Peptides against a protein of PDB entry 2QAS. Designs and how they scored, part 9

Target 1, 120 residues: chain A of PDB entry 2QAS
Amino acid sequence: PPEDLMQYEAMAQDALRGVVKAALKKAAAPGGLPEPHHLYITFKTKAAGVSGPQDLLSKYPDEMTIVLQHQYWDLAPGETFFSVTLKFGGQPKRLSVPYAALTRFYDPSVQFALQFSAPE

## One batch from the design tools (peptide; aimed at target 1 I66 Q69 H70 G90)

Design b1_p12_4 (made by RFdiffusion4)
Pose (drawn by RFdiffusion4):
Structure b1_p12_4 (pose): chain A 120 residues (1-120), chain P 12 residues (1-12)
Amino acid sequence: as target 1 above (120 residues)
Amino acid sequence: PLHEEGLLEEPP
């Protein structure tokens, strides 16, 4: 014991996914992130709400990490998901990722990191 | 699995 009927830990998890959304809004600002800040986003490929090229998604069965630093365009962080154009083998592609699909967040510049979808 | 081109300053 005790069983947590309030699920405080789960609420704290969701509250923290919001940091990723807020960080993506600063990155979507004209001019991008304030250097040397850049972002690593890890997400569940099969999590409902994610869309991308069928070929690309098949290459990454469960987890996929993307880096937002030198090569990303048209970052569009909605309230419930974000979409961004990245390059894979020199070929530009479009992704949509719900904040609910996120499992990790890391900015190597200040070594700030978050882990989600992990009730432990 | 990592998106490596996101680390490159110049496109391939």

Design b1_p12_4_s1 (made by RFdiffusion4, then SolubleMPNN; from b1_p12_4, 4 letters changed)
Fold by OpenDDE base, seed 1:
Structure b1_p12_4_s1 (fold): chain B 120 residues (1-120), chain A 12 residues (1-12)
Amino acid sequence: as target 1 above (120 residues)
Amino acid sequence: ALNLEGLLPEPP
């Protein structure tokens, strides 16, 4: 097949990752997500730039899914990554996840789903 | 993929 020098597939992937970033920015705004919207975000735990509790990341060596609905704090969606405080075992933990590490995004309230290729 | 084990944070 013809060689795609424009790399449209990558551009499309980046555009869709932008949807996640935009959604998180809405989630971080005053008042949080508009009910009943909530987000399921899956990412590769060993991807470059991912940081969080060692015990937690060790428990999920491949990927993990976090849910942003009612129990999330200090969500900070940057341009290349987002950070958020979530409770694990009753303890607040800080996670930092680059958008490039994402493999899945889902909002059950409207059945909106996205899938991405992420570094292994 | 989405599975129960990988679902975090701890549900309330």
Scores: peptide ipSAE 0.046, ipTM 0.684, DockQ to the pose 0.215
OpenDDE base, seeds 2, 3, 4, 5: peptide ipSAE 0.043, 0.048, 0.045, 0.043; ipTM 0.674, 0.677, 0.677, 0.672; seed 3 fails the geometry check

Design b1_p12_4_s2 (made by RFdiffusion4, then SolubleMPNN; from b1_p12_4, 4 letters changed)
Fold by OpenDDE base, seed 5:
Structure b1_p12_4_s2 (fold): chain B 120 residues (1-120), chain A 12 residues (1-12)
Amino acid sequence: as target 1 above (120 residues)
Amino acid sequence: PLNLEGLLPEDP
């Protein structure tokens, strides 16, 4: 097949990552997500830019999935990454995840799913 | 009402 010099696949992936960003911005707005919407976000824990508790990230060396529904605080969806406070083992922890580190996004309420290629 | 949240397997 002919060589794609436009890199359409990459552009499409970036556009779809934009959906996740937009969804998180809705989740961060006053009142949060409209029920029953909630988000399952999976990402590569060792991807560049990922930041969080060392013990937590060490426990999940490849990927981890976080759920945003009722128990999340200070969600800050930036342009290149988002940060959020979640409880792990009963303790609040701050995570910072670049959208580029995402591998899966899912909203069970409407069965909406997206998959992405992330750094290996 | 609280649903399962926090950390879950990549394929819940």
Scores: peptide ipSAE 0.043, ipTM 0.642, DockQ to the pose 0.101
OpenDDE base, seeds 1, 2, 3, 4: peptide ipSAE 0.042, 0.041, 0.040, 0.042; ipTM 0.666, 0.662, 0.658, 0.653

Design b1_p12_4_s3 (made by RFdiffusion4, then SolubleMPNN; from b1_p12_4, 6 letters changed)
Fold by OpenDDE base, seed 1:
Structure b1_p12_4_s3 (fold): chain B 120 residues (1-120), chain A 12 residues (1-12)
Amino acid sequence: as target 1 above (120 residues)
Amino acid sequence: ALNLEGLLPVDP
């Protein structure tokens, strides 16, 4: 098969990561996500740029999934990563996750799912 | 739709 010097597949994957970023920006807007939309976000915990409580990240050495519905605060979706405050064990903790670390995005309300290859 | 929030472990 001919070589794809344009790397279209990678471009498409990057574009799809952009969907996650856009969705998070909507979630961060005043009023939050429109009901009944909510987000399941899975990422590699050891990917470069991932930051959070050491005990939590150590507990999940490969991947973890966070759910954004009603219990999230200070969601800050940047251009390369997003940060969000979630409660773990009743305590608020700050997570910072690069979009490049994502492996799965899912909105059960409309059964919209995306999968990505992320660095190990 | 699931009504879960917080953390869901992927690895057992």
Scores: peptide ipSAE 0.046, ipTM 0.649, DockQ to the pose 0.116
OpenDDE base, seeds 2, 3, 4, 5: peptide ipSAE 0.039, 0.038, 0.045, 0.032; ipTM 0.647, 0.652, 0.667, 0.626; seed 5 fails the geometry check

Design b1_p12_4_s4 (made by RFdiffusion4, then SolubleMPNN; from b1_p12_4 with H3N E10T P12L)
Fold by OpenDDE base, seed 5:
Structure b1_p12_4_s4 (fold): chain B 120 residues (1-120), chain A 12 residues (1-12)
Amino acid sequence: as target 1 above (120 residues)
Amino acid sequence: PLNEEGLLETPL
């Protein structure tokens, strides 16, 4: 088959990553997400740009899923990455995740799911 | 959840 010099698949993936960014921006707005919406976000813990507690990232060397429903604070969805404070072992920890590191996005309330290819 | 609310192995 002919080579795609336009890289349409990559464009499509970036567009879909934009959905996650937009959803997080809604979650970060005053009042948070409208109930019963909540987000499950899976990402590669060793992807470039991922930052967080060393112990946590070491515990999950491949990927991990975070939940944004009731226990999250200071959600800051930037243009290339988002950061959020979550509790692990009762301790508040800050995570910073580039959208490019995402592998899955899911909102159980409406069964909306997205999958992405991230760096191995 | 795997840990507190903020951590899961797989989506529910």
Scores: peptide ipSAE 0.053, ipTM 0.707, DockQ to the pose 0.147
OpenDDE base, seeds 1, 2, 3, 4: peptide ipSAE 0.187, 0.044, 0.051, 0.047; ipTM 0.755, 0.688, 0.693, 0.676; seed 1 fails the geometry check

Design b1_p12_5 (made by RFdiffusion4)
Pose (drawn by RFdiffusion4):
Structure b1_p12_5 (pose): chain A 120 residues (1-120), chain P 12 residues (1-12)
Amino acid sequence: as target 1 above (120 residues)
Amino acid sequence: PWLQEHFASFPF
């Protein structure tokens, strides 16, 4: 015991997904992130709400990490998901990722990191 | 030039 009927830990998890959304809004600002800040986003490829080229999604069965630093365009962070154009083998592609699909967040510049979807 | 900025899982 005790069983947590309030699910405080789960609420704290969701509250923290919001940091990723807020960080993506600063990155979507004209001029991008304040250097040397850059972002690593890890997400569940099969999590509902994610869309991308069928070929690309098949290459990454469950987890996929993307880096937002030198090569990303048209970052569009909505309130419930974000979409961004990235290059894979030199070929530009478009992705949509719900914040709910996120499992990790890391900025190597200040070594700030978050882990989600992990009730432990 | 193209840069490798994606991974199969979390690299750290």

Design b1_p12_5_s1 (made by RFdiffusion4, then SolubleMPNN; from b1_p12_5, 5 letters changed)
Fold by OpenDDE base, seed 4:
Structure b1_p12_5_s1 (fold): chain B 120 residues (1-120), chain A 12 residues (1-12)
Amino acid sequence: as target 1 above (120 residues)
Amino acid sequence: PYRQEYWSSFPF
């Protein structure tokens, strides 16, 4: 097949990552997401720029999924990454996740799903 | 009853 020097697939992936960013910005706005919308976000825990408690990330050496519905705090969706506080084992943990680290995005309320290629 | 751990490994 012809060689794609434009890297269209990567561009499309980046555009779709923008959907996640936009959704998180909506979630971070006053009042949060409109019911019943909520978000499942999966990411590679060892991807560049991912940060959080060592014990937490060690528990999920490949991927982990976080859910943003009722129990999340200080969601801060930046331009290249988002950060959020979630409770694990009853303890609040701060996570910082680059959009480039994402592998899945899902809103069960409308069955909207996205998949991404992330660094291995 | 709500825990992130319930979803952290949820396959979908």
Scores: peptide ipSAE 0.202, ipTM 0.793, DockQ to the pose 0.525
OpenDDE base, seeds 1, 2, 3, 5: peptide ipSAE 0.188, 0.173, 0.117, 0.163; ipTM 0.790, 0.791, 0.771, 0.768

Design b1_p12_5_s2 (made by RFdiffusion4, then SolubleMPNN; from b1_p12_5, 4 letters changed)
Fold by OpenDDE base, seed 5:
Structure b1_p12_5_s2 (fold): chain B 120 residues (1-120), chain A 12 residues (1-12)
Amino acid sequence: as target 1 above (120 residues)
Amino acid sequence: PYLQEYWSSFPF
């Protein structure tokens, strides 16, 4: 098949990452997500720009999935990454995740799913 | 691969 010099697949994935960003902005607004919507977000923990507690990230060397439903704080969806405070072992931890690090996005309330390729 | 679930219950 002919070589795709336009890199359409990457362009499409970038566009779909915008859906995740928009959803997180809705989640961060006053009142949060409209029930019963909630989000499962999976990302590569070693991707460039991912940051958080070293002990936490080392525990999950490939991917981790976070749930945004009832227990999250200070969700801040930026233009290239989002940050959020979650509790692990009862302690609040701040995670910062570039949208480029995402591999899965899922809202089980309406069974809406997206999958992405992220660098390994 | 190594996968963490923030909550113990996962929908899929």
Scores: peptide ipSAE 0.045, ipTM 0.670, DockQ to the pose 0.164
OpenDDE base, seeds 1, 2, 3, 4: peptide ipSAE 0.042, 0.044, 0.036, 0.028; ipTM 0.680, 0.667, 0.638, 0.630

Design b1_p12_5_s3 (made by RFdiffusion4, then SolubleMPNN; from b1_p12_5, 7 letters changed)
Fold by OpenDDE base, seed 1:
Formats: C-alpha cells, sequence, structure tokens
Structure b1_p12_5_s3 (fold): chain B 120 residues (1-120), chain A 12 residues (1-12)
C-alpha cells in the first residue's frame, strides 16, 4: 500500500482521545455525568506527565484504572491533562493524567469503549 | 496478556 504521509491513523487516535477529554468536561460540568453514565479510565502510570502519590503509583507500576462514578472530587479536565481527587487508604489523593497516557476508556452504561496506544 | 490495576472511590 502507498505510504501515508498524512498519518491519518495518528490523527484518528488523537481525535478519539478528544472524546475522552470531552467526556471528562461533561463530567466536570455542573450536575456531573448524566446517570447512569460513568467512566473507567486506564492509563500508563509511568507515562510522562502522570503525577500522584508516590505510594499509589508505585503500587501500580504499569497501568491503573480509575472509575469516575460517585466518589470523586474536583475533576479538572484541561487541554492536555486532567486531574481528579479520589480517596486512597481513606485519604484524598490528587491524580494528574495526561490524555496521552491513556490506554483505555469505557462507559459501561452504554458499552462504549476506546483503546489507545500510549508511550512506554 | 493485558494487565491493569483498579482503583476507585470504593477500593477498600
Amino acid sequence: as target 1 above (120 residues)
Amino acid sequence: SYRQEYWSAFPF
């Protein structure tokens, strides 16, 4: 097949990452996600830009999946990354994840799933 | 195989 100098597949992947960003922005808006929608977000914990409690990230050295449904606070979806507060060990912890670090996105309510290739 | 760790507001 001819060489794709436009890199359309990469463009498509980036666009799909935009779906996650848009979904998180909906979740962060007043009222949150419309029920019963909730999000499973998987990311590479060692990817550049990922930040959070050392003990937490150390516990999950490869990939980590967070669930945004009921108990999460201060969801802040930026343009390149999102941050959210979740409880770990009974304590609120701030997690910051670049969209580029994502490997999976899933909304069980409508069985909508996306997969991404994230840097090692 | 694909391996992932789960963490949410209800991990304990």
Scores: peptide ipSAE 0.048, ipTM 0.627, DockQ to the pose 0.151
OpenDDE base, seeds 2, 3, 4, 5: peptide ipSAE 0.050, 0.045, 0.028, 0.046; ipTM 0.676, 0.668, 0.578, 0.605; seed 2 fails the geometry check

Design b1_p12_5_s4 (made by RFdiffusion4, then SolubleMPNN; from b1_p12_5, 5 letters changed)
Fold by OpenDDE base, seed 2:
Structure b1_p12_5_s4 (fold): chain B 120 residues (1-120), chain A 12 residues (1-12)
Amino acid sequence: as target 1 above (120 residues)
Amino acid sequence: PFRQEYWSSFPF
């Protein structure tokens, strides 16, 4: 097919990243996500703007998945990134993840899945 | 209780 000079796929992916942002904003609202909705979010740990504990990120050199269901705190979905506190090994850890770093989003309650191309 | 590590590795 002809060369896509408009980069429609990238536009579409950016729009779909907006779905993740919106979902996280719902999750951050009082009362959290409506049951039984919960979120699996996979991201490239080495992507620009990703930040978190060294030990945690070292354990996941490529990608990691976080689950927002029962135990998450201080979810803060910004316009370009979100941050959240999760317990790993019983210890609360703060992660900050740009939406651009996402590779997968999944809500198993309704089997809604998205995949993204993230920075290498 | 819920374990982040367990569910974060759950296939989907």
Scores: peptide ipSAE 0.289, ipTM 0.840, DockQ to the pose 0.392
OpenDDE base, seeds 1, 3, 4, 5: peptide ipSAE 0.242, 0.214, 0.286, 0.258; ipTM 0.814, 0.799, 0.837, 0.822

Design b1_p12_6 (made by RFdiffusion4)
Pose (drawn by RFdiffusion4):
Structure b1_p12_6 (pose): chain A 120 residues (1-120), chain P 12 residues (1-12)
Amino acid sequence: as target 1 above (120 residues)
Amino acid sequence: PPPPTADSGFAP
């Protein structure tokens, strides 16, 4: 014991997914992130709400990490998901990722990191 | 910066 009927830990998890959304809004600002800040986003490929090229999603069965630093365009962070154009093998592609699909967040510049979808 | 042909994502 005790069983947590309030699910405080789960609420704290969701509250923290919001940091990723807020960080993506700064990155979507004209001029991008304040250097040397850049972002690593890890997400569940099969999590509902994610869309991308069928070929690309098949290459990454469960988890996929993307880096937002030198090569990303048209970052569009909605309230419930974000979409961004990235390059894979030189070919530009479009992704949409719900904040609910996120499992990790890391900025190597200040070594700030978050882990989600992990009730432990 | 990486070359224009580099991947922007990977399997962790």

Design b1_p12_6_s1 (made by RFdiffusion4, then SolubleMPNN; from b1_p12_6, 5 letters changed)
Fold by OpenDDE base, seed 3:
Formats: sequence, C-alpha cells, structure tokens
Structure b1_p12_6_s1 (fold): chain B 120 residues (1-120), chain A 12 residues (1-12)
Amino acid sequence: as target 1 above (120 residues)
Amino acid sequence: APPADADSLFRP
C-alpha cells in the first residue's frame, strides 16, 4: 500500500488529545462537571512530564487511572498538561499529567471513549 | 484498571 507521508493518523491522535484538553477545561469551569458526567483518565506513569508523589507513582509502574467526579480540587488544565488534587486512600495528593502521556479517556455517562498511544 | 482515587466516585 502507498506510504502515508502526511502521517494523518498522528494528526488525528493529536486532535483527539485536544478533546481531552477541552473536556478538562469544561470540568475546571465554575460549577464543575455537569452531572452525570465524570471522567476516567488513564496515563503512562513513566512518561516524560508526569509528576506526583513517588509512593503513589511507584504503585503504578506502567499505567494509572484516575477519575474526576465528586472529589477533585484545583483542576488546572494547561496547554500541554493538566494538574489536579485528588484523594488516594483519604490523602490529598497533586498530580501533573501531560496530555501526551494519556492512553485512555472515558466518560461513562455517555459512553464516550478515546484511546491513545503514549510515549514513555 | 480501577481508578486509583476511588474516593472520587463517592460524595463526601
């Protein structure tokens, strides 16, 4: 088959990462996520730019999933990464995750799912 | 895998 010199699949992946960014920006707006929407976000914990407590990241050497629903604080969706405070075992912790590290995005309320290839 | 911050699934 002919070689895709335009790399359209990579372009599409980047565009879809933009969907996650936009969704998080909506989630960060006053009032938070409109019920019943909530977000499952999976990312490679060893990807460049991922930052968080060492003890937490050590428990998830490959991928980690977080959910944003009833308890999340100070969600800050930047242009290249987002940060958020979540509770893990009752303890609040801050995570910073580049969009490039994402491998999965899912909103169960409307069964909207995205899957990505992420560099380590 | 289940979410690491399962607490977020429940109202405080």
Scores: peptide ipSAE 0.602, ipTM 0.945, DockQ to the pose 0.150
OpenDDE base, seeds 1, 2, 4, 5: peptide ipSAE 0.224, 0.253, 0.131, 0.155; ipTM 0.795, 0.846, 0.735, 0.743

Design b1_p12_6_s2 (made by RFdiffusion4, then SolubleMPNN; from b1_p12_6, 4 letters changed)
Fold by OpenDDE base, seed 2:
Structure b1_p12_6_s2 (fold): chain B 120 residues (1-120), chain A 12 residues (1-12)
Amino acid sequence: as target 1 above (120 residues)
Amino acid sequence: APPPDADSLFKP
């Protein structure tokens, strides 16, 4: 097939990453997400820019899935990445995840799902 | 939905 010099698929992917950013900004607003909305977010733990406790990231060498529903704190959605405090086994951990590291986004309440091709 | 790795799935 003809070569896509415009790289439309990549542009579309970036646009869809914008949906995740917007959703997280809604989640970070006062009062949080409107019930019953909640977010499942999967990302590559080895992707550039991913930051968190070494022990935690070592435990999840490939991907990690977090949920923003009942227990999350200090959600800070920036322009290129978001950070949030979550508990793992009862222990609070701070994570910073670039939107580019995401591989899946899902809101079960309305069955809205997105998948992304993240670099290895 | 994939199983979460964080505790946020559960109510406090």
Scores: peptide ipSAE 0.322, ipTM 0.844, DockQ to the pose 0.170
OpenDDE base, seeds 1, 3, 4, 5: peptide ipSAE 0.117, 0.086, 0.179, 0.091; ipTM 0.701, 0.676, 0.794, 0.670

Design b1_p12_6_s3 (made by RFdiffusion4, then SolubleMPNN; from b1_p12_6, 4 letters changed; failed a check: a repeat of another design)
Amino acid sequence: APPPDADSLFRP

Design b1_p12_6_s4 (made by RFdiffusion4, then SolubleMPNN; from b1_p12_6, 5 letters changed)
Fold by OpenDDE base, seed 5:
Structure b1_p12_6_s4 (fold): chain B 120 residues (1-120), chain A 12 residues (1-12)
Amino acid sequence: as target 1 above (120 residues)
Amino acid sequence: APPADADSLFVP
């Protein structure tokens, strides 16, 4: 097929990443997500800009999925990354994940899913 | 009310 010099696929992917950002902004708003909406977010643990509990990130060197439903605090969705406090093994830990590191977004309540290509 | 010891990590 002919070369796509416009890189439409990448543009579309970036637009879809915007959906995740918007969803997280809604989740961060007062009152949180409207029930029963909740989010499963998968990301590359070694992607540039990812920061979090070293033991956890080391345990899952490829990808890991976090759940934003009942136990999450101080969700801060920025323009290029979001940060959130979650409990792992009962211990509160801060995670910072660039949207570019995401590989999957899922809301089981309405079976809405998105997949992304993240840098290796 | 959410469970106090709920984990935020999903393992397939």
Scores: peptide ipSAE 0.192, ipTM 0.727, DockQ to the pose 0.602
OpenDDE base, seeds 1, 2, 3, 4: peptide ipSAE 0.171, 0.177, 0.051, 0.121; ipTM 0.735, 0.732, 0.660, 0.702

Design b1_p12_7 (made by RFdiffusion4)
Pose (drawn by RFdiffusion4):
Structure b1_p12_7 (pose): chain A 120 residues (1-120), chain P 12 residues (1-12)
Amino acid sequence: as target 1 above (120 residues)
Amino acid sequence: VPAPANDVFPLP
C-alpha cells in the first residue's frame, strides 16, 4: 500500500509532456531554438495518431528518435500533436506525432531529460 | 539516447 486513487504519478507524467509542447513552440518560433539548444524526441511509432510515410514507419517498428537541430522545416506544434518535415537519406518527409506518443525528451546542451509512458 | 532516425546534417 497505498493504492493511489488520484493517480498523482500519472497526472505528473501528463503535466510534464506539456514541457515538450512548450519547448516545441519556442523551436517553431521564427529563428528557431536559441543555440546551442537542440532536441531529441523519442516516440512510439505505432501509437495512435502518428502518421508518416508508410515506408519510413515500417523501418521503425516501435520506437523512433528524431533530432531537431540542423535539419528540420515547417515545425508546426499544435495543441495535441506536432508535425515536422525532416530528411531521411536526403529525402524530405513529413511526420505528425501526438504528445501522447512521446516516451523521451532530451536537450544535450543542458543535459535536460524527461521520460514518459513509463509508470515503473 | 537512441540513434536518430533522420539526417542531422546535410549529406555531402

Design b1_p12_7_s1 (made by RFdiffusion4, then SolubleMPNN; from b1_p12_7 with V1I A3P V8E)
Fold by OpenDDE base, seed 2:
Structure b1_p12_7_s1 (fold): chain B 120 residues (1-120), chain A 12 residues (1-12)
Amino acid sequence: as target 1 above (120 residues)
Amino acid sequence: IPPPANDEFPLP
């Protein structure tokens, strides 16, 4: 097949990552997401820029999925990454995740799903 | 969808 010098697939991926950013900004607004919307976010834990407690990240050596519905705090959706406080086994922990690390986004309430290619 | 790692529960 012809060589794609425009790199359209990469452009499309970046545009779709913008959907996640926009959704998180809605989730960060006062009152949170409108019910019944909630966000499942899967990311590569070893991707550049991912940060969090070492014990937590060690438990998930490849990918981790988090859900934002009722129990999330201090969600800060930046331009290149978001950070959020979640509880794991009752313990609050802060995660910082670049949008480039994402592999999946899903809102079950409307069955909206996105899949991303992330570096290994 | 894989199970989420963080704690979550439905509200009343």
Scores: peptide ipSAE 0.634, ipTM 0.871, DockQ to the pose 0.583
OpenDDE base, seeds 1, 3, 4, 5: peptide ipSAE 0.631, 0.623, 0.624, 0.625; ipTM 0.869, 0.866, 0.868, 0.869

Design b1_p12_7_s2 (made by RFdiffusion4, then SolubleMPNN; from b1_p12_7 with V1I F9Y)
Fold by OpenDDE base, seed 2:
Structure b1_p12_7_s2 (fold): chain B 120 residues (1-120), chain A 12 residues (1-12)
Amino acid sequence: as target 1 above (120 residues)
Amino acid sequence: IPAPANDVYPLP
């Protein structure tokens, strides 16, 4: 087939990443997400811009999934990345994740799912 | 969906 010089698929993926950003902004608003909505977010831990405790990231060398439901603090959804404080084994840790690093987004409450091809 | 890495506790 002819070469897609417009790279429509990539543009579509970026648009869908905007859905995640918008959802996180709702989650960051006062009162949090409207029940029973909650967000499962999977991302490549080695993707450019991902930052967090070395011990945690080392434990998940490829991908890790976080869930934003009841136990999340200081969620800050920026324009290119979001940061959030979560507890791991009882210890609060701060993560910063670029939207470009995401591979999956899921809200079980309404079975809404998105998948992304993140750079290796 | 993969299991979440962070601690998840229900609200009281």
Scores: peptide ipSAE 0.613, ipTM 0.879, DockQ to the pose 0.612
OpenDDE base, seeds 1, 3, 4, 5: peptide ipSAE 0.609, 0.611, 0.608, 0.604; ipTM 0.877, 0.874, 0.872, 0.876

Design b1_p12_7_s3 (made by RFdiffusion4, then SolubleMPNN; from b1_p12_7 with V1I)
Fold by OpenDDE base, seed 2:
Structure b1_p12_7_s3 (fold): chain B 120 residues (1-120), chain A 12 residues (1-12)
Amino acid sequence: as target 1 above (120 residues)
Amino acid sequence: IPAPANDVFPLP
């Protein structure tokens, strides 16, 4: 097939990452997400820009999934990444994840799913 | 969907 010099697929992927950013901004608003919406977010833990406790990231060498429903704090959806405090084994931990590191986004309440290709 | 890594407990 002809070579796509415009890289449309990549542009489309970035546009869809914008959906995640927008969803997180809604989740960060006062009162949180409107029930029953909740977000499952999967990302590459070794992707550039991902940061968090070493012990936690070591436990998930490739990908990890987090869910934002009831227990999430200080969700801060920035322009290129979001940060959030979650509890793991009862311990609160802060994660910072670039949207570019995402591989999956899912809202079970309406069965809305997105998948992304993230660099190794 | 993969199991979430964080603790998830429903609100009262």
Scores: peptide ipSAE 0.617, ipTM 0.882, DockQ to the pose 0.614
OpenDDE base, seeds 1, 3, 4, 5: peptide ipSAE 0.609, 0.609, 0.611, 0.604; ipTM 0.879, 0.878, 0.875, 0.879

Design b1_p12_7_s4 (made by RFdiffusion4, then SolubleMPNN)
Fold by OpenDDE base, seed 2:
Structure b1_p12_7_s4 (fold): chain B 120 residues (1-120), chain A 12 residues (1-12)
Amino acid sequence: as target 1 above (120 residues)
Amino acid sequence: VPAPANDVFPLP
């Protein structure tokens, strides 16, 4: 097959990452997500730009899934990454995750799912 | 659906 010099697949992936960003912006609005919407977000923990407590990231050497439903704080969806405070074992911890690190996005309430190829 | 790492509790 002919070589795609436009890299359309990568463009499409980036566009779909924009959906995640937009969804997180809705989640960050006052009052949070409209029920019953909630977000499962999976990302590569070793991807460039991912940051958080070392103990937490060490516990999840490959991928981590977080859920934004009831217990999330200070969600800040930036242009290239989002940050959020969640509790892990009762302890609040801050995560910063580039959209490029995402491998899965899922909203069970409407069964909306996206999958991404994320470089390690 | 992968299990979430963070604590999730229903609101009363």
Scores: peptide ipSAE 0.600, ipTM 0.877, DockQ to the pose 0.607
OpenDDE base, seeds 1, 3, 4, 5: peptide ipSAE 0.592, 0.593, 0.594, 0.588; ipTM 0.874, 0.874, 0.874, 0.873

Design b1_p12_8 (made by RFdiffusion4)
Pose (drawn by RFdiffusion4):
Structure b1_p12_8 (pose): chain A 120 residues (1-120), chain P 12 residues (1-12)
Amino acid sequence: as target 1 above (120 residues)
Amino acid sequence: PPPPTADAGFAP
């Protein structure tokens, strides 16, 4: 014991997904992130709400990490998901990722990191 | 910066 009927840990998890959303809004600002900041986002490929090229999603069965630093365009962070154009093998492609699909967040510049979808 | 043909994502 004790069983947590308030699910404080789960609420803290969701509250923290919001940091990713807030960080993506600064990155979507004209001019991008303040250097040397850049972002690693890890997400569940099969989590509902994610869309991308069928070929690309098949290459990454469960988890996929993307890096937002030197090569990303038209970052559009909505309130419940974000979409961004990235290049894979030189070919530009479009992705949509719900904040709920996120499992990890990392900025190597200040070594700030978050882990989600992990009740442990 | 990486070359223009580099992947912007990977399996962790």

Design b1_p12_8_s1 (made by RFdiffusion4, then SolubleMPNN; from b1_p12_8, 6 letters changed; failed a check: a repeat of another design)
Amino acid sequence: APPADADSLFRP

Design b1_p12_8_s2 (made by RFdiffusion4, then SolubleMPNN; from b1_p12_8, 5 letters changed)
Fold by OpenDDE base, seed 2:
Structure b1_p12_8_s2 (fold): chain B 120 residues (1-120), chain A 12 residues (1-12)
Amino acid sequence: as target 1 above (120 residues)
Amino acid sequence: APPPDADSLFRP
């Protein structure tokens, strides 16, 4: 097939990453997400810009899935990355995740799912 | 949905 010099696939992926950003901004607003909406977010832990405690990231060398539902704090969705405080085994940890690191986004309440190709 | 690695799935 003809070579896609426009790279439409990549542009579409970036547009869909915008959906995640918008959803997180809704989640960060006062009152949080409207029930029963909640967000499953999977990302590559070794992707550029991912930041968190070394011990935590070492425990998850490939991917990590977080859920924004009952226990999350200080969600800060920026333009290129978001940060959030979550508990792991009862211990609070701060994570910073670029949207480019995402591989999955899912809201079970309405079965809305997105998948992304992230660099290895 | 994949299992979460954080505690947020559970109510406080």
Scores: peptide ipSAE 0.372, ipTM 0.862, DockQ to the pose 0.172
OpenDDE base, seeds 1, 3, 4, 5: peptide ipSAE 0.136, 0.055, 0.199, 0.057; ipTM 0.722, 0.668, 0.756, 0.657

